# Designs tried in a protein design run: peptides against a protein of PDB entry 5IXI. Part 83

Target 1, 141 residues: chain A of PDB entry 5IXI
Amino acid sequence: TPLLDASSLEYLFAQGQYDLVKCLAPIRDPKTEQDGHDIENECLGMAVLAISHYAMMKKMQLPELPKDISYKRYIPETLNKSIRQRNLLTRMRINNVFKDFLKEFNNKTICDSSVSTHDLKVKYLATLETLTKHYGAEIFE

## One batch from the design tools (peptide; made by RFdiffusion4, then SolubleMPNN)

Design b2_p21_4_s2 (from b2_p21_4, 9 letters changed)
Fold by OpenDDE base, seed 4:
Structure b2_p21_4_s2 (fold): chain B 141 residues (1-141), chain A 21 residues (1-21)
Amino acid sequence: as target 1 above (141 residues)
Amino acid sequence: GVSGIDKFLKEFKKKANEALS
């Protein structure tokens, strides 16, 4: 894999977020129903990484984030639309899982400064490559 | 580091599967 300098990593991270959300880098097709759930969970994880990176860059703590902070703007638009079509109970569960995830990640990682913004970018891009159909082929060769 | 993120995500996936199944 190529060695990326800080500026290149910053650019790729920003572009990767855009490509994922706008489905310019479409997520891979699920092989099974469980695989579909795994893909959704990966996307939620990506949202936590993205939000956490934003918060760290702005030096914001979790309570300072908007109360209505959600995964919606940080996951593929197609997945967001799909989730909104689920029943109320399922949507509530997803929201709760995400909120708990974000809170736990913030409390156990960000607040302890055990993870840097650099780490978040690396993990985000690495996951993006495995999550999408064709993205990252040239970047991570 | 990144390894810490991996461990966290692994635990999250487990909890998410339990919540959605």
Scores: peptide ipSAE 0.288, ipTM 0.834, DockQ to the pose 0.698
Fold by OpenDDE base, seed 1:
Structure b2_p21_4_s2 (fold): chain B 141 residues (1-141), chain A 21 residues (1-21)
Amino acid sequence: as target 1 above (141 residues)
Amino acid sequence: GVSGIDKFLKEFKKKANEALS
């Protein structure tokens, strides 16, 4: 963004990831059951962005990442705890959905070089603002 | 750019919602 220099953006992106996972920036309360599903999907999307950023910074493709890579370290701890309490079939479905997310993002976006690490940070922070209860909007003002 | 990310996330969120609803 024109407002933030590279160093500031990098810092805010790192801090934002930490705040989301540790629930220091808590996700908003769902208004309906469907809204709850939407929030969960947003968190999975955030995990895809975070992992993709990591991979790009390390100059790795998906086949080079650990085979057990998952969303678990990249979503709010409260949500991760909730998912772990669901039945096996549901957890399997969530895992498969996430794997499809990550694979397709790699194939259709990263491999095409249509997205930069800068783009990922901007999108992550913008989504974080709308997803959480109190995260400031001053970054984009 | 960011618009590409938006398009991807929108489509896959839809698929995820359909699969898990």
Scores: peptide ipSAE 0.288, ipTM 0.834, DockQ to the pose 0.718
Fold by OpenDDE base, seed 2:
Structure b2_p21_4_s2 (fold): chain B 141 residues (1-141), chain A 21 residues (1-21)
Amino acid sequence: as target 1 above (141 residues)
Amino acid sequence: GVSGIDKFLKEFKKKANEALS
């Protein structure tokens, strides 16, 4: 595994977020319906990591974030479009699950300080490689 | 660390799958 300095890791993390959201690094095709759900959950996880990283960098806790914080800006645009096509109940459930996810993770990152911004970047990039079709840079083992 | 993130995500994904599937 190549050693990445802080600057390189920061750059790759930022670029990775952009590539995922803009679908420059498209997510893999689901093999089954369950696989599709797994992919969506991975994307929601990626959104939580990204938002948590932002909050930590700004030294903000969850209550200081916008009240309308959402996964929409942190997941692939194609997935966001897909979610918008689902019925109201499903969308409400997704929103609620995500908010609970973010709240719980906030306790692990900011409140408990058990996770660092470095950890978030590493996990984000590692997941990105497995989640997308052609983003296997093999930066991390 | 990263291992902690893995465990957290795994547990959440399980709950999310149950709620959204």
Scores: peptide ipSAE 0.288, ipTM 0.835, DockQ to the pose 0.659
Fold by OpenDDE base, seed 5:
Structure b2_p21_4_s2 (fold): chain B 141 residues (1-141), chain A 21 residues (1-21)
Amino acid sequence: as target 1 above (141 residues)
Amino acid sequence: GVSGIDKFLKEFKKKANEALS
């Protein structure tokens, strides 16, 4: 977004991550069970964006990332608690899907260099607006 | 660009729905 300079975008991205995880910007209520799954998938996507941004900033490829890298620190606390209450098989599936997701996106962002950290921040904030109840509608008009 | 991210996320959502729904 050309309307936001690098400093402003960096600030908003950092604050947005904090607000999402700490539920200061609460995610919208699901309308149906499938909508709930969609919201969950969006949150997992947000986690991939955040982790990829971190990796790019640290100039680390996937093998250099911590072995215990997970979505848990990058999704809303309420959702994290919900996932923890699910059975082991379901949690394993979520973990596997996320790891594959992160691996594929790592190839696209770090290896291919087709996506910049700027792009990640823009997409993160844009998704945050649609995912949460009342967050920053004025940022992207 | 952002378009590339959109395409990737769309594909992921499809895979996630297949695996978790």
Scores: peptide ipSAE 0.288, ipTM 0.834, DockQ to the pose 0.663

Design b2_p21_4_s3 (from b2_p21_4, 9 letters changed)
Fold by OpenDDE base, seed 2:
Structure b2_p21_4_s3 (fold): chain B 141 residues (1-141), chain A 21 residues (1-21)
Amino acid sequence: as target 1 above (141 residues)
Amino acid sequence: GVEGIDEFLKKMTKKANEEMS
């Protein structure tokens, strides 16, 4: 794995977020229904990482974030469209799962552990490599 | 560190699968 300086890591993290959301780095095709669920949960995880990074950079706590904060701006647009087509109960479940992700990550990982913005960037990019079809192979080779 | 993030995501993914199933 190549050693990245802070500036390079910041750039790649920002670009990676954009590429994921805009589907410039499309997510991999699911092999099974369960694999599809795993991919969606990975995307929700990516949203948690991105939001947590934002909050840490702004020195904000979860209560200071907008009450209507959602995964919608932090997941692939194609997935967002797919979720919007699902029934109300499913959408409510997804929203609740995400809220739990974010709360638990903040309480048990950020507050109780030594997770830095650097760690978040590394994990985000590493996940991006495995989640998408051909992205990031050279970055962590 | 990053390992803690991995453990968290794995745990939450498992819970999410159970809830969504």
Scores: peptide ipSAE 0.194, ipTM 0.779, DockQ to the pose 0.831
Fold by OpenDDE base, seed 4:
Structure b2_p21_4_s3 (fold): chain B 141 residues (1-141), chain A 21 residues (1-21)
Amino acid sequence: as target 1 above (141 residues)
Amino acid sequence: GVEGIDEFLKKMTKKANEEMS
């Protein structure tokens, strides 16, 4: 946004990631079962954004990332704990979904340089506002 | 830009729903 300089955006992005993972900015309550699934998918998307941002900052390609790269450190801890309690098949499906997210985002966006780190931070913070209960839009205005 | 991210996430959400259905 026009009111945020680069330094401010970096700070807010870092703090936003911390707040989401540590549930200091708790995710919104699902209104339906499908809404719950959508929330989980949004969280997985947030993980993809965060990891992709990290990779771009480090000049790393997806194959250069650790083999065990996963959503676990980039989603709300409450959701991570919930996922770990699900059966093996469900966990495998979630892992596959995330891997597909990350792979496709890398192939279709990062490799083509169609998205900048700035874009990722903006999208991350914007999504954080709608995904969480109390995170305000005041940050961008 | 950001619009590309929106389109990507929408597409992947659809795929995720299909996988988890």
Scores: peptide ipSAE 0.202, ipTM 0.784, DockQ to the pose 0.788
Fold by OpenDDE base, seed 1:
Structure b2_p21_4_s3 (fold): chain B 141 residues (1-141), chain A 21 residues (1-21)
Amino acid sequence: as target 1 above (141 residues)
Amino acid sequence: GVEGIDEFLKKMTKKANEEMS
């Protein structure tokens, strides 16, 4: 938005990533089992946004990223710990879901050049406000 | 723009729910 200059937005985006992963901005409590699944998927989506932003900043395409790229460093540590405790089949499915997210985002959005790094930062921060319990800073009007 | 991201996340969340069900 016009209220945030480029440097401020970059800083807030970086800080937001740190806060989410380190659980300084803890994710909201699920109201139902399905809500819990939605929260986890939203976290995976946040990881896709973060990785895509990184790739774009480094001017590399998805095929150039490490083949072992994963969500692990881009989701809340509490969620990562939870996933690690699940059985092999479940973990495999989660990995596949994430890979599908990343691939589809690349194919349907990044390759279309319809999304900029600015857009990614805005969406990330906006989602962070609704996903977490206390991250109620009104960054956008 | 941001609208494209919203559409993607909505679509993928639905797909993920179907896969994990």
Scores: peptide ipSAE 0.203, ipTM 0.783, DockQ to the pose 0.800
Fold by OpenDDE base, seed 5:
Structure b2_p21_4_s3 (fold): chain B 141 residues (1-141), chain A 21 residues (1-21)
Amino acid sequence: as target 1 above (141 residues)
Amino acid sequence: GVEGIDEFLKKMTKKANEEMS
């Protein structure tokens, strides 16, 4: 449970997104190949959270989102560069996985309204603390 | 709530691993 008020949470959420994408809060080093895959999936999840939050704030559903919406602007730049170096088939699979993530989560957040924007911010910041090397202000209990 | 997000991410991570394997 967060100790922060709504305004503080909004600020930290915005800053956290910037820090993750710009690698000011660098993601942790993978211990194994599978750990690397887990980290990538976590980053894709972070992108889903960020996009879903954006969509909810704008009161838009998936069909109303821009056609070129992608994970690319919502994941660490280092990971984005890594993905772009992979072969076409792999990149296509990653795109498909992400689109499936976003579609399924959209049903839960926008359609069913079981998740609030507040929940998204809390989960985003909590995941950021575990995903990155040095990030962690112990904001949540 | 947050619990729903946790369950979702776990489920989708599993699905992603299956797709990329």
Scores: peptide ipSAE 0.204, ipTM 0.785, DockQ to the pose 0.737

Design b2_p21_4_s4 (from b2_p21_4, 8 letters changed)
Fold by OpenDDE base, seed 5:
Structure b2_p21_4_s4 (fold): chain B 141 residues (1-141), chain A 21 residues (1-21)
Amino acid sequence: as target 1 above (141 residues)
Amino acid sequence: GVEGIDEFLKKYTKKANEALS
C-alpha cells in the first residue's frame, strides 16, 4: 500500500516513466540469457502499463489509439536499440506479442474496469524499483 | 487491484517466453 497521496503518486509516476525511458534509472544487468529475456518482458509490461494508463486518462479504447502506438517510446532507449539490431522475424514476433499483450490488458483495464489508474501507477513504480539498478525510495508498504 | 496486474503480467510473460523461445 502506497504512503503517498494522489498528487505525489502522479508526480512520481510521471518522473519514473521519464527516468526509465531515458535510462536515467538504468535497468539491472542480466545474470543469464534467460534473465535478459525476463528483463525485456518486464519492460514490455511497463510499456503496457504506461500505455493503458494513458488510454484510460484520455478515455480511449484501443481502436481510438494512434495506429503507430508501440512499445518503442515506452521502454528504455538501450533496450529499444538492442531490439532494432535483431533480425526481422524476431522483431515481428516481439511486435505481435506486445500487441496481443496490450489488447488483452486493455480489455481488463478499460472494458472490465477491474484495474484503476491508481493501481497502474503503484504497479509501475513498484516494478521500477526491482527492475532498475539504483531506483528505490521505499514509497510503498 | 494490483494483484490482478501481477497475475496478468505473470501469465503473459510466460506466453512471451514461449513465443520467443
Scores: peptide ipSAE 0.233, ipTM 0.799, DockQ to the pose 0.660
Fold by OpenDDE base, seed 1:
Structure b2_p21_4_s4 (fold): chain B 141 residues (1-141), chain A 21 residues (1-21)
Amino acid sequence: as target 1 above (141 residues)
Amino acid sequence: GVEGIDEFLKKYTKKANEALS
């Protein structure tokens, strides 16, 4: 937005990632079991945004990323711990869903070039405000 | 743009829910 210059947006994006992963901006409590699933999937989406941004900044294609790329470093640590406690089949399913998620988004960001790094930062921060309990900094009008 | 991201996330969160249900 016109209210945030490029440097400010970059800083807020980096700080937001740190706050989410380190649970300094804790995710909201689920109201139902389905809401809990939605929150987890939203976190996976945040991971896709973060990884895609990283790849674009490094001018890397998806095949050039490490083959063991995962959501683990890009989601709240509490959620990561929770996932690690689930059975093997469930963890495999989560991994597969994420890989498909990332692959398809790669088409959107790299192949189609319809999404810019600016778009990713804006979406990430906007989602962070609604996903977390206390992240109430209104940076967008 | 951002609208494209919204549409994508909506689509694939639905798929994720179906896959893990």
Scores: peptide ipSAE 0.234, ipTM 0.799, DockQ to the pose 0.698
Fold by OpenDDE base, seed 2:
Structure b2_p21_4_s4 (fold): chain B 141 residues (1-141), chain A 21 residues (1-21)
Amino acid sequence: as target 1 above (141 residues)
Amino acid sequence: GVEGIDEFLKKYTKKANEALS
């Protein structure tokens, strides 16, 4: 696989986010109920990566981010619609778990500076490859 | 359900730690 320069990686990361959210790169079909659950969790993880990258690029910590930031803008629209159909308790749990994980990840990325924006892009694209139907081609080693 | 939420936390906490390695 070819080595990506910084500009290429930035472009692919941005395009990948757009493709995932807009379902231009549709997520793979679940094979079982558990598989479906795993797919949803992966999408939520992708949201954490995307938000963390955004915060780092803006040199912001979580307290500086808008109060209304959630997974909703960073997951596939189809999944967002599905979650909205679930009961209040379930939605509250998803939101709380997501916020807690985001806070934890913020400490490990921004506060500790243990994870770089480069790492986030690589992880995002690597996950996108396995999560979606047609992004299966390797773009980096 | 609650089990799914717990699995998510465990899974991604692990992944986050792996990212620090």
Scores: peptide ipSAE 0.140, ipTM 0.680, DockQ to the pose 0.096
Fold by OpenDDE base, seed 3:
Structure b2_p21_4_s4 (fold): chain B 141 residues (1-141), chain A 21 residues (1-21)
Amino acid sequence: as target 1 above (141 residues)
Amino acid sequence: GVEGIDEFLKKYTKKANEALS
C-alpha cells in the first residue's frame, strides 16, 4: 500500500466524492436483497462521513448545519432516484435513520474530537474502493 | 482513528438494517 501524503489524500477524497455522487464510480451490483440494503446503508455512511468532514472544515457543529441537511447530495444519484420512488413511510424511516446516524457520529468527530478529518478521508476512500465496481485499486494496492 | 470509525459504522449499519427490516 503506497503512502499518501496530505495533498494527495485531499485530492483523492474530493475526486472520490464527485465520482460516487455522479456515478462515475458506479456502486457494485447487489447479489441479494439484503446485500442491496447493505449497499444502501454503506452509501448513507459515506454521506455521514462527507457531511462530518464538511462540518469539521467549517468548524460547525450539527445544530449549526442547515435544518434541511440531507443525504441527497452525498449519495449516488441513482440511489437518490431509487429512494424517491419509495413510499412516504419508507422515506421517513430512511430520513430518521440517517439523522440519528449523523447525530451520533457528530459526537465522535466534533464533540469528542476522537476522529480527525484525515481519518474521515482515509475511511471514505477505503469504503469507496469496496463499494464501487472497479474503483480504488491504485490507492490501496 | 480509522479503527474507531470502522467500529462505529459497523454498529450503526447493523442498527439501520434492523430499523428498515
Scores: peptide ipSAE 0.233, ipTM 0.799, DockQ to the pose 0.674

Design b2_p21_5_s1 (from b2_p21_5, 13 letters changed)
Fold by OpenDDE base, seed 1:
Structure b2_p21_5_s1 (fold): chain B 141 residues (1-141), chain A 21 residues (1-21)
Amino acid sequence: as target 1 above (141 residues)
Amino acid sequence: DEEFFKRAKDVFKRFFSSFYE
């Protein structure tokens, strides 16, 4: 694994978010129905990481975040469109579970540990490599 | 930080499994 300086890591993290959301780094093809669910969950996890990083950079606590904070702009656009096509009850459930998870992640992972923005960026990029088809081959080889 | 990733993974599994119940 190559050693990345802070500026390079910041750049790659920002670019990685853009590539994931804009589907420039497309998510891998699901092998099974369960694999499809796992991919979706990973994308939602990526949203949590991105939001948490944003909050930490702005020195904001969860109560200070917008009340309507959502995963929508932090996941692949294709997945977002897919979710919007599901019935209202399903969408409500996804929203509620996501908010609960974000809270849980913040309390038990971020607040209760020495997690830094650096750690979040590393985790994001590492997950992005496994989640997408060809991302990071030149970086992580 | 391996502990961080392990804790996150456990939380992920617990919450994300409920999305499709």
Scores: peptide ipSAE 0.099, ipTM 0.716, DockQ to the pose 0.096
Fold by OpenDDE base, seed 4:
Structure b2_p21_5_s1 (fold): chain B 141 residues (1-141), chain A 21 residues (1-21)
Amino acid sequence: as target 1 above (141 residues)
Amino acid sequence: DEEFFKRAKDVFKRFFSSFYE
């Protein structure tokens, strides 16, 4: 794993989030239906990392975050559109499960662990490399 | 802490995989 200085890591993390959401770094093509599900889950996982990083940077716990917090702004726009096309019950379930996991992640893990914003950025960028078609290849190869 | 992220990922996948059953 390449060593990045703090300033470079901060920049890459910010740019990586933008590229993922705006589909400038498009997610990889699924090989199977199950692979498609895995890709979707990874994207939602990226949202958890991004939100958790935001909360830590603002020194806010989850209860202090906006009640309408959602994955919608933290996943690829194409995936967000896909999810919005699903039936209401499915969308509600996705939202509820996401919120429950986010709550668990922040309250029971982040606050009680040694995980830092640095760790989250590294994990985010590493996942971004494998999740997208080409992004990050020159950084981590 | 890779072990931390591994555990989180497993739990996350378990939660969201149920959507496709």
Scores: peptide ipSAE 0.154, ipTM 0.743, DockQ to the pose 0.097
Fold by OpenDDE base, seed 2:
Structure b2_p21_5_s1 (fold): chain B 141 residues (1-141), chain A 21 residues (1-21)
Amino acid sequence: as target 1 above (141 residues)
Amino acid sequence: DEEFFKRAKDVFKRFFSSFYE
């Protein structure tokens, strides 16, 4: 893949987030039950990347983010609907684990490292390519 | 930074694997 200039990368990152959430770039079909769990985890990981990128762009520490920050706006709508259909205890657990991971990721990985917003965008797009069915295929058509 | 992504992946797996325990 050729190197992308900053403007192109910014565009693709923004469009990729939109496509993932709106299911315009649908996630791949699970091959097994465990694969389904892995896909879900990857989506939640994408949410962490997106939120962390947002925080860095705003020069905000995690405690400065809204206390009700969640994955809901950063994962595929279909997955969000699926999670909402689970029982209360399960949803609470997902929320807690997500928040804990987001906190640790922000403190130990983002704040204590030389990771840039550029790196996050690259990681996001790379993961998006492996997570979705046909992302990037249009380029090769 | 490859080391960053490796570390992040390890943390990610540790946390999110607990969802299904």
Scores: peptide ipSAE 0.079, ipTM 0.692, DockQ to the pose 0.096
Fold by OpenDDE base, seed 3:
Structure b2_p21_5_s1 (fold): chain B 141 residues (1-141), chain A 21 residues (1-21)
Amino acid sequence: as target 1 above (141 residues)
Amino acid sequence: DEEFFKRAKDVFKRFFSSFYE
């Protein structure tokens, strides 16, 4: 695992978010149906990291966040479009699971200060490397 | 779908447990 200084980490985190959402760093192809589900869940996890980082930077707690906060702008656009094509009940359940976990993560991890913004960025980039097809080839060499 | 969402929660927990490993 490469050691990145703070400035490099900040830059790569910001760029990584953009690359993931805009599909410039495309997610890997699923090997099985289960793998596909895992990929989607990891993407949703990435959204939690991104939102949590945003909240921490803005010094906001979950009750202070906009009510319309969602994973939609923090996951690959292709995945977002795919989810939108699913039936209403499924989409509602995805939203509920996501919001519940975001709340749990905030209460048990962020509010307790057990995780820093640095940790979030590291986890984000590490996951991004495994989640995408070829991202980080030059960075992690 | 029930299994899917249960698995999703497990994946999330596993995903974030790696912070402490």
Scores: peptide ipSAE 0.193, ipTM 0.778, DockQ to the pose 0.592

Design b2_p21_5_s2 (from b2_p21_5, 12 letters changed)
Fold by OpenDDE base, seed 5:
Structure b2_p21_5_s2 (fold): chain B 141 residues (1-141), chain A 21 residues (1-21)
Amino acid sequence: as target 1 above (141 residues)
Amino acid sequence: DDLFFETAKETFERFFSVFYE
């Protein structure tokens, strides 16, 4: 992935986002309860990457993003459905976790311009490979 | 639920560590 040219990387990143959200690349089955929590947190991380990439491409800063920005459109639909079934307190806490992730990532990397859109795409695709059941396998079949 | 939130910070640090090196 890191060795791909810019155009190929852009294509794979766009397709990867679609595949993750639409569950065409389904997330892996959790091995333990903690593993399940890690998977969900990584999905929130993927949302942070996608949103940050969008903001950078639009040359927008975090404060310029809509106040109602959410992870909902950037995580697997199955996970989003699961979260919606949880109680209000849990949903509020998950939202807080996501907002903290986004804020911390922005403060530590984006504001310092230490991370490029290229870096975000590489991390996204690399995580997609480990987060999902068999991402990329079809290409090499 | 509590375990999820207790380990969220650690997961964040592991996930984004690639950008801090």
Scores: peptide ipSAE 0.329, ipTM 0.831, DockQ to the pose 0.761
Fold by OpenDDE base, seed 4:
Structure b2_p21_5_s2 (fold): chain B 141 residues (1-141), chain A 21 residues (1-21)
Amino acid sequence: as target 1 above (141 residues)
Amino acid sequence: DDLFFETAKETFERFFSVFYE
């Protein structure tokens, strides 16, 4: 894969977040029901990456983040709309899954600074390339 | 829905495995 300097990586990461949320880079079509579930879980993972990157840039720890922090602004708008149409119990459980993801990732990686903002950007963009239909071909092929 | 939550932890482990040694 091509090597990117820090400035280029920062730009691509910012643009990638925008493209994912605004569905300019639409998520791929699921091949099976389980694949669809995997896609949605990875979207929650992308939200964890984005939030963690934000927190690290602001030098904030998990307890300092808003208690009502949500995945909603960090996942594809189409998926967010879909989730809002699901029943209350399902929405609550999805929120619990996200909270568990965020907590687990923070406990194992962020708190002891074993993961850098650079690592998060690379993982985010690499996942974006596989999660979406056509994004990032020029960067990661 | 049940399948989603049953496999969520597994998906998490695969997704974030790149950060774990």
Scores: peptide ipSAE 0.340, ipTM 0.835, DockQ to the pose 0.731
Fold by OpenDDE base, seed 1:
Structure b2_p21_5_s2 (fold): chain B 141 residues (1-141), chain A 21 residues (1-21)
Amino acid sequence: as target 1 above (141 residues)
Amino acid sequence: DDLFFETAKETFERFFSVFYE
């Protein structure tokens, strides 16, 4: 993997977020039912990373974020549409899963300042390679 | 759907484990 400078990493991170949400880098096909569930959970994880990065850049703590913060703008649009078609109970449970992810990540990692914005970007891009079809083959090869 | 929520915590731990190593 080539060494990326700060500006290049920032660019790739921004582009990666856009590509994931807009489905320009579509998520991979699930091999099993559980694999499909893992993919959706990882998408929620990607939302946590993106939101955490935003909060850190703005020097905001979790309690300072909007109370109705949502994963919807940080996951693939296709997945967002799929979730909207599910029943109310399922949507509520998915939201709870996301809230738990965000809370736990914040409490165990972000609040202790053990993770930098650099670390978040690296994890985000590395996950894109495995989560999506053929992403970053030239960079991570 | 139940399988999704039952394994969510495990997926979280695997996903974020890189930050705890």
Scores: peptide ipSAE 0.331, ipTM 0.832, DockQ to the pose 0.785
Fold by OpenDDE base, seed 2:
Structure b2_p21_5_s2 (fold): chain B 141 residues (1-141), chain A 21 residues (1-21)
Amino acid sequence: as target 1 above (141 residues)
Amino acid sequence: DDLFFETAKETFERFFSVFYE
């Protein structure tokens, strides 16, 4: 495993977010219907990580974040387009799931300061390697 | 879609379990 200094990790984290959202690192093909649902939920999880990292960097608590905070800017554009095509009730429920994820993660880890920004970046990048088709191949192969 | 929401909690717990260890 390559050793990454803080600057390199920060760069890869930023680039990874961009690659995921812009679908430059496309998400893997689902093997089953449940796998597809897991992929979507993991994308919501990635949004939680990204938002939490941002909040920690800005030293903001969850209630201080915008009330209209959304996953939309933090998930693959292809998935975002797919969600927008679903009915209103489904979109509302997805939003509730995301908000629950964010709240739960904040309560269990962020508020207790048990998780660092470093931990978030590592988890994010590690998930990219499994969530996307060939992420990291040019670096780690 | 119902399956998505029914398994969301499980996915969350699995995804974030690394931070609770």
Scores: peptide ipSAE 0.333, ipTM 0.833, DockQ to the pose 0.739

